# Ledger of designs, part 128: peptides against a protein of PDB entry 3JWR

Target 1, 323 residues: chain A of PDB entry 3JWR
Amino acid sequence: TRELQSLAAAVVPSAQTLKITDFSFSDFELSDLETALCTIRMFTDLNLVQNFQMKHEVLCRWILSVKKNYRKNVAYHNWRHAFNTAQCMFAALKAGKIQNKLTDLEILALLIAALSHDLDHRGVNNSYIQRSEHPLAQLYCHSIMEHHHFDQCLMILNSPGNQILSGLSIEEYKTTLKIIKQAILATDLALYIKRRGEFFELIRKNQFNLEDPHQKELFLAMLMTACDLSAITKPWPIQQRIAELVATEFFDQGDRERKELNIEPTDLMNREKKNKIPSMQVGFIDAICLQLYEALTHVSEDCFPLLDGCRKNRQKWQALAEQ
Target 2, 298 residues: chain A of PDB entry 3JWR as posed
Amino acid sequence: TRELQSLAAAVVPSAQTLKITDFSFSDFELSDLETALCTIRMFTDLNLVQNFQMKHEVLCRWILSVKKNYRKNVAYHNWRHAFNTAQCMFAALKAGKIQNKLTDLEILALLIAALSHDLDHRGVNNSYIQRSEHPLAQLYCHSIMEHHHFDQCLMILNSPGNQILSGLSIEEYKTTLKIIKQAILATDLALYIKRRGEFFELIRKNQFNLEDPHQKELFLAMLMTACDLSAITKPWPIQQRIAELVATEFWEQGDQVGFIDFVCTQLYEALTHVSEDCFPLLDGCRKNRQKWQALAEQ

## One batch from the design tools (peptide; made by RFdiffusion4, then SolubleMPNN)

Design b2_p9_5_s1 (from b2_p9_5, 3 letters changed)
Fold by OpenDDE base, seed 5:
Structure b2_p9_5_s1 (fold): chain B 323 residues (1-323), chain A 9 residues (1-9)
Amino acid sequence: as target 1 above (323 residues)
Amino acid sequence: GFLDALDLF
């Protein structure tokens, strides 16, 4: 395609030029091509292209295929969300020094997972899919969308000309796919809520050890969530804009819940209660985000900007909630 | 509840 030709022929700027190592990164000013270039740079600077012998054209095609399989009519859960998740992963690995704690296969899997974790998202949560009796709800009982996202990820990875993992041994391939699946499934916040207590307790007791396979798996799950939720850590102007996108998507679901399911939406998804957004954001930060970024900062102090950003945004939302 | 509505952002 013309898009592939343009991407494959383009000079890929440095990570410094692209600012993709910054926790404060914003994609708002970037074209789709530039987001793809950023993605190439992430793979390159993490040594994934070299170590796993990725063909440049294949990587380009794969990136474009991933991007294509996000819906354009979804306000938040689109390519830009996936891209920002991957960028946060890259920043956490590089600036946050987490790269030094992980294997190359784990890094490969996390980056692929971050980019793929919301493939073909419908702009509705698992609860809506269940209540609407969507066909996907017949395939999976829990983490419905996350299973679908992984299926889409696997489909793309196996598509002709998109096989970025063809340079891996059979064992490396199997390991990578396992980690990708686990990482994508871990983005279900319901699973995060179930598992986070174990992680926090290990940190609190100073018993956390990444050499333990179970704790490694747990950490990768927590890291995925930290990157997935990283919008809450962004500089306030960026945070506000992303919060508006989230609210738009939630309100769209709430509108559909009223119309299609004849139910009153929760406050979070109720357009009529938009004035509750600031207080709900404070609640979200307190209930979900703060402890995660605190724990992540204990694993690597260089992740502090995520925690600091979260704290600052809590203050901003609280100030709005008091008006 | 509030938390039940949360999936991904």
Scores: peptide ipSAE 0.087, ipTM 0.845, DockQ to the pose 0.232
Fold by OpenDDE base, seed 4:
Structure b2_p9_5_s1 (fold): chain B 323 residues (1-323), chain A 9 residues (1-9)
Amino acid sequence: as target 1 above (323 residues)
Amino acid sequence: GFLDALDLF
């Protein structure tokens, strides 16, 4: 395609030029082509292209395929969300120095997972999928959409001309896919809530050890969630804009719940309750986000900007809630 | 509730 030709022929700017190592990064000013260029740079600077012998055209095609399999009519859970998740992963790996704590296969898996973790998202949560009796709800009991996201990820990885993992041994391939699956599934916040206590306790007791395979898996799951939620850490103007996108998508679901399911939506998805957004954001930060970024900062102090951003945004939302 | 909307059920 012309898009592939344009991407494959383009000079890929440095990570410094693209600012993709910054925790304060915003994609708002970037074209789709520029987001793809950023993605190439992430793979290159993480040594994934060299170490796993990725062909440039194959990587370009894969990126475009991933982007194509996000829906454009979904307000928040689209390519830009996946891209921002991957960028936060890249920043955490580089600026946050987590790269030094992980294997190349783990890094490869995390980056693929971050880009792929919401593939074909429909702008509704698992509860809606279940209540609407969607065919996917018949296939999976838990993490319905995350299983679908992984299936889409696997489909793309195995598609002709998209096989960025073709340079891996059989064992490396199996390991990578296992980690990708676990990482995508970890983006189900229900699983985060279930597992985070173990992680926080290990940190609290100073018993956290990445050389333990179980603790490594746990950390990768927490890191995925930290990147997936990273909008809450962004500078306030960026945070507000992303919160508007989230609210739009949630209100769209709430409108569908009224119309299609004949139910009153929860306050979070109720357009009539938009005045509660600031207080709900404070609640979300306190219940979900703060402890995670605190724990991540304990693993790597260079991740502090994520925690600092989260704290600052909590203050901003609290101030709005008091008006 | 709020947590249900976040798929925390």
Scores: peptide ipSAE 0.060, ipTM 0.837, DockQ to the pose 0.260
Fold by OpenDDE base, seed 2:
Structure b2_p9_5_s1 (fold): chain B 323 residues (1-323), chain A 9 residues (1-9)
Amino acid sequence: as target 1 above (323 residues)
Amino acid sequence: GFLDALDLF
């Protein structure tokens, strides 16, 4: 395609020029082409292209395929969300110095997973999918959408001209796919809530050890969630704009819940209760986000900007909730 | 509660 030709021929700017190492990064000003260029830079600077012998054209095609398989009519869970998740992963690996704690296969898997974790997202949560008796709800009992996202990820990876993993050995390939699947599934917040207590307790007791395979898996899951939720850490103007996108998507679901399921939506999904957004954001930060970024900062102090950003946004939302 | 509705913020 013309898009592929343009991407493949383009000079890829440095990570410094693209600011993709910054936790404060914003994609708002970037074209789709620039987001793809950023993605190439992430793979390159993590040594994934070299270490796994990725062909540039294949990587370009894969990135464009991933981007194409996000829906344009979904307000938040689109390519830009996936891209921002991957950028946060890159920043956590580089600026947060987590790269040195992980294997190349784990890094490869996490980056692919971050970009792929919401593929073909429909702008509705698992509860809606289940309640609407969607065909996907017959295939999977739990983490319905996350299983679908992984299936989409696998489909793309196996598509002609998109096989970025073709340079891996059979064992490396199997390991990578396992980690990708686990990482995508870990983005189900229900699983995060279930598992986070173990992680926090390990940190609290100073017993956390990445050399333990179980703890490594747990950490990768927590890291994925930290990147997935990273919008909450962004500078206030960015956070506020993203919160509007999230609210739009949630209200769209709530409207569908009324129309299609004949139910009154929860406050979070209720367009008529938009005035509760600030207080709900405070509640979300307190219940979900703060402990995660605190724990992550204990693993790597260089991740502090995520925690600091989260705290600052809590203050901003609290101030709005008091008005 | 509100957590049941949360996929992402």
Scores: peptide ipSAE 0.078, ipTM 0.845, DockQ to the pose 0.238
Fold by OpenDDE base, seed 3:
Structure b2_p9_5_s1 (fold): chain B 323 residues (1-323), chain A 9 residues (1-9)
Amino acid sequence: as target 1 above (323 residues)
Amino acid sequence: GFLDALDLF
C-alpha cells in the first residue's frame, strides 16, 4: 500500500527528537505516520530489530496492521491509547531503567502486548459484554475482551507479511507468546485488583525479588497496568483531555445500557452525572493508581515521574471536586 | 459500583 511504502521509506527520527523517552510525552500533535515512526524507534532502540532479525518492511506492515485493527469510532480505546501505552512502556524501560532488569524476550513481549492489548476494542467493558449476552461472553467466562485482544494479536502475528517473530527459535516463540498472553490478560483491572496485594506486600516487606520467576511474572503484570493507566500521570492539560475521551466512551456505554439493556447506568457512565467526574477521578487515583506507582518507584526510583504526575493530578482533581 | 464501571483508564 501507499501507506506502507511511505512508512518503510521514511527516515526514522531519534528517540530524543521524538521525545518518546519522556514520561510527559503527548501524541496529540502527531500524525498517524509519526506514531508509526515512533513505534519503529521503540523496537530499534530496545535492540529488538537487531536481536530478533526483524525485516524492516515486515515490522512496518505489522505496525500498520495493528493500527488498522483498532476501531476509529471508539473515543478512548483506539490506536492512540495503545500507542501511548507502548510509549510509557518504552519510557519505563529506558528512562525508568527497567530494561536492565528484564530479558530481551520479556521486553519484546511487553512491547508487542502494549501495542496489541486492546485490539478491536468496542468501547464497552466486560460487564456490558456479559449483560448483553454477546457471543464473546459464551466463549470466555473471565477477562472476555482481553482474551479477544490476544486472539486478534495472534491473528496479526500469523498473517502473511506481518510475521515479526519469524527470526525466533520455536522455544523463544513459545515463551514470547506466553508472556504476551499473560501481559494482555493482566490489563483486566479485575485481575489487577486480585493480584496487586501480593505485589504490594512483597514491596512493603522488602522481599521483592525479580530473580524469582513468580515474582517476575507478577511484576510484568503490574508494569503493564502501570503503562495502561499512565494517562493519569500526564501533565494536567494532557490528563484533562484524556479524561474527556474516557468520559465520552463511558457515557456512550451508558447511553447504550439505557437503550439496549433498559438499565440506569452507574454514575461513571451516566452523562447526566458529568459534574461527578472530578470526585470520581480522585476515587480512581486513590483506589487504583497511587499504590501502583508508589510500588513501581520502589522497584525503580527512575519511575518517580509517574508517581509525581499521579499525585499532582490528584491535587488538581480534588480542587475541582471541592467547587 | 465505581469499580464495576472501570474497564481501563
Scores: peptide ipSAE 0.082, ipTM 0.844, DockQ to the pose 0.271; fails the geometry check

Design b2_p9_5_s2 (from b2_p9_5, 3 letters changed)
Fold by OpenDDE base, seed 4:
Structure b2_p9_5_s2 (fold): chain B 323 residues (1-323), chain A 9 residues (1-9)
Amino acid sequence: as target 1 above (323 residues)
Amino acid sequence: GFLDGLELF
């Protein structure tokens, strides 16, 4: 395609030029082509292209395939969300120095997972999928959409000309897919809520050890969630804009819940309750985000900008809630 | 509940 030719022929700017190592990064000013170039740079600077012998054209095709399999009519859970998740992962690995704590296969898996974790997202949560009796709800009992996202990820990885993992041994391939699956599934906040207590307790007791395979798996799950939620850490103008996108998608679901399911939506998804957004954001930060970024900062102090951003945004939302 | 809605996030 012309898009592939343009991407494959383009000079890929440095990570410094692209600012993709910054926790304060915003994609708002970037074209789709530039987001793809950023993605190539992430793979290159994490040594994944070299270490796993990725062909440039194959990587370009894979990136474009991933991007194509996000829906454009979804306000928040689109390619830009996946891209921002991957960028936060890249920043956490590089600027946050988490790269030094992980294997190349884990890094490869995390980056693929971050880009793929919401593939074919429909702008509705698992509860809606279940209540609407969607065919996917019959295939999976838990993490319905996350299983679908992984299935889409696997489909793309196995598609002709998209096989970025072709340079891996059979064992490396199996390991990578296992980690990708676990990482995508970890983006189900229900699983995060279930598992985070173990992680926080290990940190609190100073017993956290990445050399333990179980603790490694737990950490990768927490890191995925930290990147997935990273919008809450962004500079306030960026945070506000992303919160508007989230609210738009939630309200769209709430409107569909009224119309299609004949139910009253929760306050979070109720357009009539938009005045509660600031207080709900404070609640979300306190219930979900703060402890995670605190714990992540304990694993790597260089991740502090995520925690600091989250704290600053809590203050901003609290000030709005008091108005 | 509130957390169920947050799964979209």
Scores: peptide ipSAE 0.097, ipTM 0.860, DockQ to the pose 0.267
Fold by OpenDDE base, seed 5:
Structure b2_p9_5_s2 (fold): chain B 323 residues (1-323), chain A 9 residues (1-9)
Amino acid sequence: as target 1 above (323 residues)
Amino acid sequence: GFLDGLELF
């Protein structure tokens, strides 16, 4: 395609030029091409292209295929969300120095997972899919969308000309796919809630050890969530704009819940309760985000900007909630 | 509940 030709021929700017190492990164000013260039840079600077012998054209095609398989009519869960998740992963690995704690296969898997974790997202949560009796609800009982996202990821990875993992041994390939699956499934917030207590307790007791395979898996799951939720850590103007996108998607679901399911939406998804957004954001930060970024900062102090950003945004949301 | 909606965040 013309898009592929343009991407494959383009000079890929440095990570410094692209600012993709910054936790404060914003994609708002970037074209789709620039987001793809950023993605190439992430793979390159993590040594994934070299270590796994990725062909440049294949990587370009794969990136474009991933981007294409996000829906354009979804307010938040689109390519830009996946891209921002991957950028946060890259920043956490580089600036947050988590790269030094992980294997190349784990890094490869996490980056692929971050980019792929919401493939073909429909702008509705698992609860809506279940209640609407969507065909996907017949395939999976829990983490319905996350299973679908992984299926889409696997489909793309196996598509002609998109096989970025063709340079891996059979064992490396199996390991990578396993980690990708686990990482994508870990983005189900319900699973995060179930598992986070173990992680926090290990940190609190100073018993956390990445050499333990179970704790490694747990950490990768927590890291995925930290990147997936990283919008809450962004500078306030960026945070506000992303919160508006999230609210739009939630309200769209709430509107559909009223119309299609004849139910009253929850406050979070109720357009009529827009004035509750600031207080709900404070609640979200307190219930979900703060402890995660605190724990992540204990694993690597260089991740502090995520925690600091979260704290600052809590203050901003609280000030709005008091008005 | 409140947390169910957070899957969309």
Scores: peptide ipSAE 0.092, ipTM 0.860, DockQ to the pose 0.264
Fold by OpenDDE base, seed 2:
Structure b2_p9_5_s2 (fold): chain B 323 residues (1-323), chain A 9 residues (1-9)
Amino acid sequence: as target 1 above (323 residues)
Amino acid sequence: GFLDGLELF
């Protein structure tokens, strides 16, 4: 395609020029082409292209295929969300110095997972999928969408000209796919809620050890969630804009819940209760986000900007909730 | 519960 030709021929700017190492990064000013260039830079600077012998054209095609398999009519869970998740992963690996704590296969898997974790997202949560008796709800009992996202990820990875993992050994390939699946599934916040207590307790007791395979898996899950939620850490103007996108998608679901399921939506999904957004954001930060970024900062102090950003946004939302 | 909607954050 013309898009592929343009991407493959383009000079890829440095990570410094693209600011993709910054936790404060914003994609708002970037074209789709620039987001793809950023993605190439992430793979390159993490040594993934070299270490796994990725062909440039294949990587370009894969990135464009991933981007194409996000829906354009979904307000938040689109390519830009996946891209921002991957950028936060890159920043956490580089600026947060987590790269040195992980294997190349783990890094490869996390980056692929971050970009792929919401593929073909429909702008509705698992609860809606279940309640609507969607065909996907018959295939999977829990984490319905996350299983679908992984299936889409696997489909793309196996598509002609998109096989970025073709340079891996059979064992490396199996390991990578296992980690990708686990990482995508970990983005189900229900699983995060279930597992986070173990992680926080390990941190609290100073017993956290990445050499333990179970604790490594747990950490990768927490890291994925931290990147997935990273919009909450962004500078206030960025956070506020993203919160509007989230609210739009939630309200769209709530409207569908009324129309299609004949139910009253929860406050979070209720367009008529938009005035509760600030207080709900404070509640979300307190219940979900703060402890995660605190724990992550204990693993690597260089991740502090995520925690600091989250705290600052809590203050901003609290001030709005008091108005 | 209330976390069902939080999947979008």
Scores: peptide ipSAE 0.091, ipTM 0.858, DockQ to the pose 0.262
Fold by OpenDDE base, seed 3:
Structure b2_p9_5_s2 (fold): chain B 323 residues (1-323), chain A 9 residues (1-9)
Amino acid sequence: as target 1 above (323 residues)
Amino acid sequence: GFLDGLELF
């Protein structure tokens, strides 16, 4: 395609020029082509292209295929969300120095997972899928959408001309797919809530050890969530704009809940309760985000900008909630 | 997402 030719022929700017190592990064001013260029730079600077012998054209095609399989009519859970998740992962690996704590296969899996974790997202949560008796709810009992996202990820990875993992051995391939699956499933916040207590307790007791395979898996799950939620850490103007996108998508679901399911939506998804957004954001930060970024900062102090951003945004939302 | 976590409460 013309898009593939343009991407494959383009000079890829440095990570410094693209500012993709910054935790404060914003994609708002970037074209779709520039987001793809950023993605190439992430793979290159993490040594994934060299170490796994990726062909440039295949990587370009894969990136464009992933982007194409996000829906354009979904307000928040689209390509830009996946791209921002991957950028936060890249920043955490590089600026946060987490790269030094992980294997090349783990890094490869995390980057693929971050880009792929919401593939074909439909702008509705697992609860809606269950209540609407959608066909996906018959295939999967738990983490319905996350299983679907992984299936889409696997489909793309196996598609002709998109096989970025063709340079891996059979064992490396199996290991990578296992980690990708676990990482995508970890983005189900229900699973995060279930597992986070173990992680926080290990940190609190100074017993956290990445040399333990179980603790490594747990850490990768927490890191995925930290990147998935990273919008909450962004500079206030960016945070506000992203919160509006999330609210738009939730209100769209609430409107569908009324129309299709004949139910009153929760305050979170109720367009008439827009005035509760600031207080709900404070509640979300306190219940979900703060402890995670505190724990992550304990693993690597260089991740502090994520915690600091989260704290600053809590203050801003609290000030709005008091008005 | 920012508000996704509140679905769990």
Scores: peptide ipSAE 0.063, ipTM 0.853, DockQ to the pose 0.644; fails the geometry check

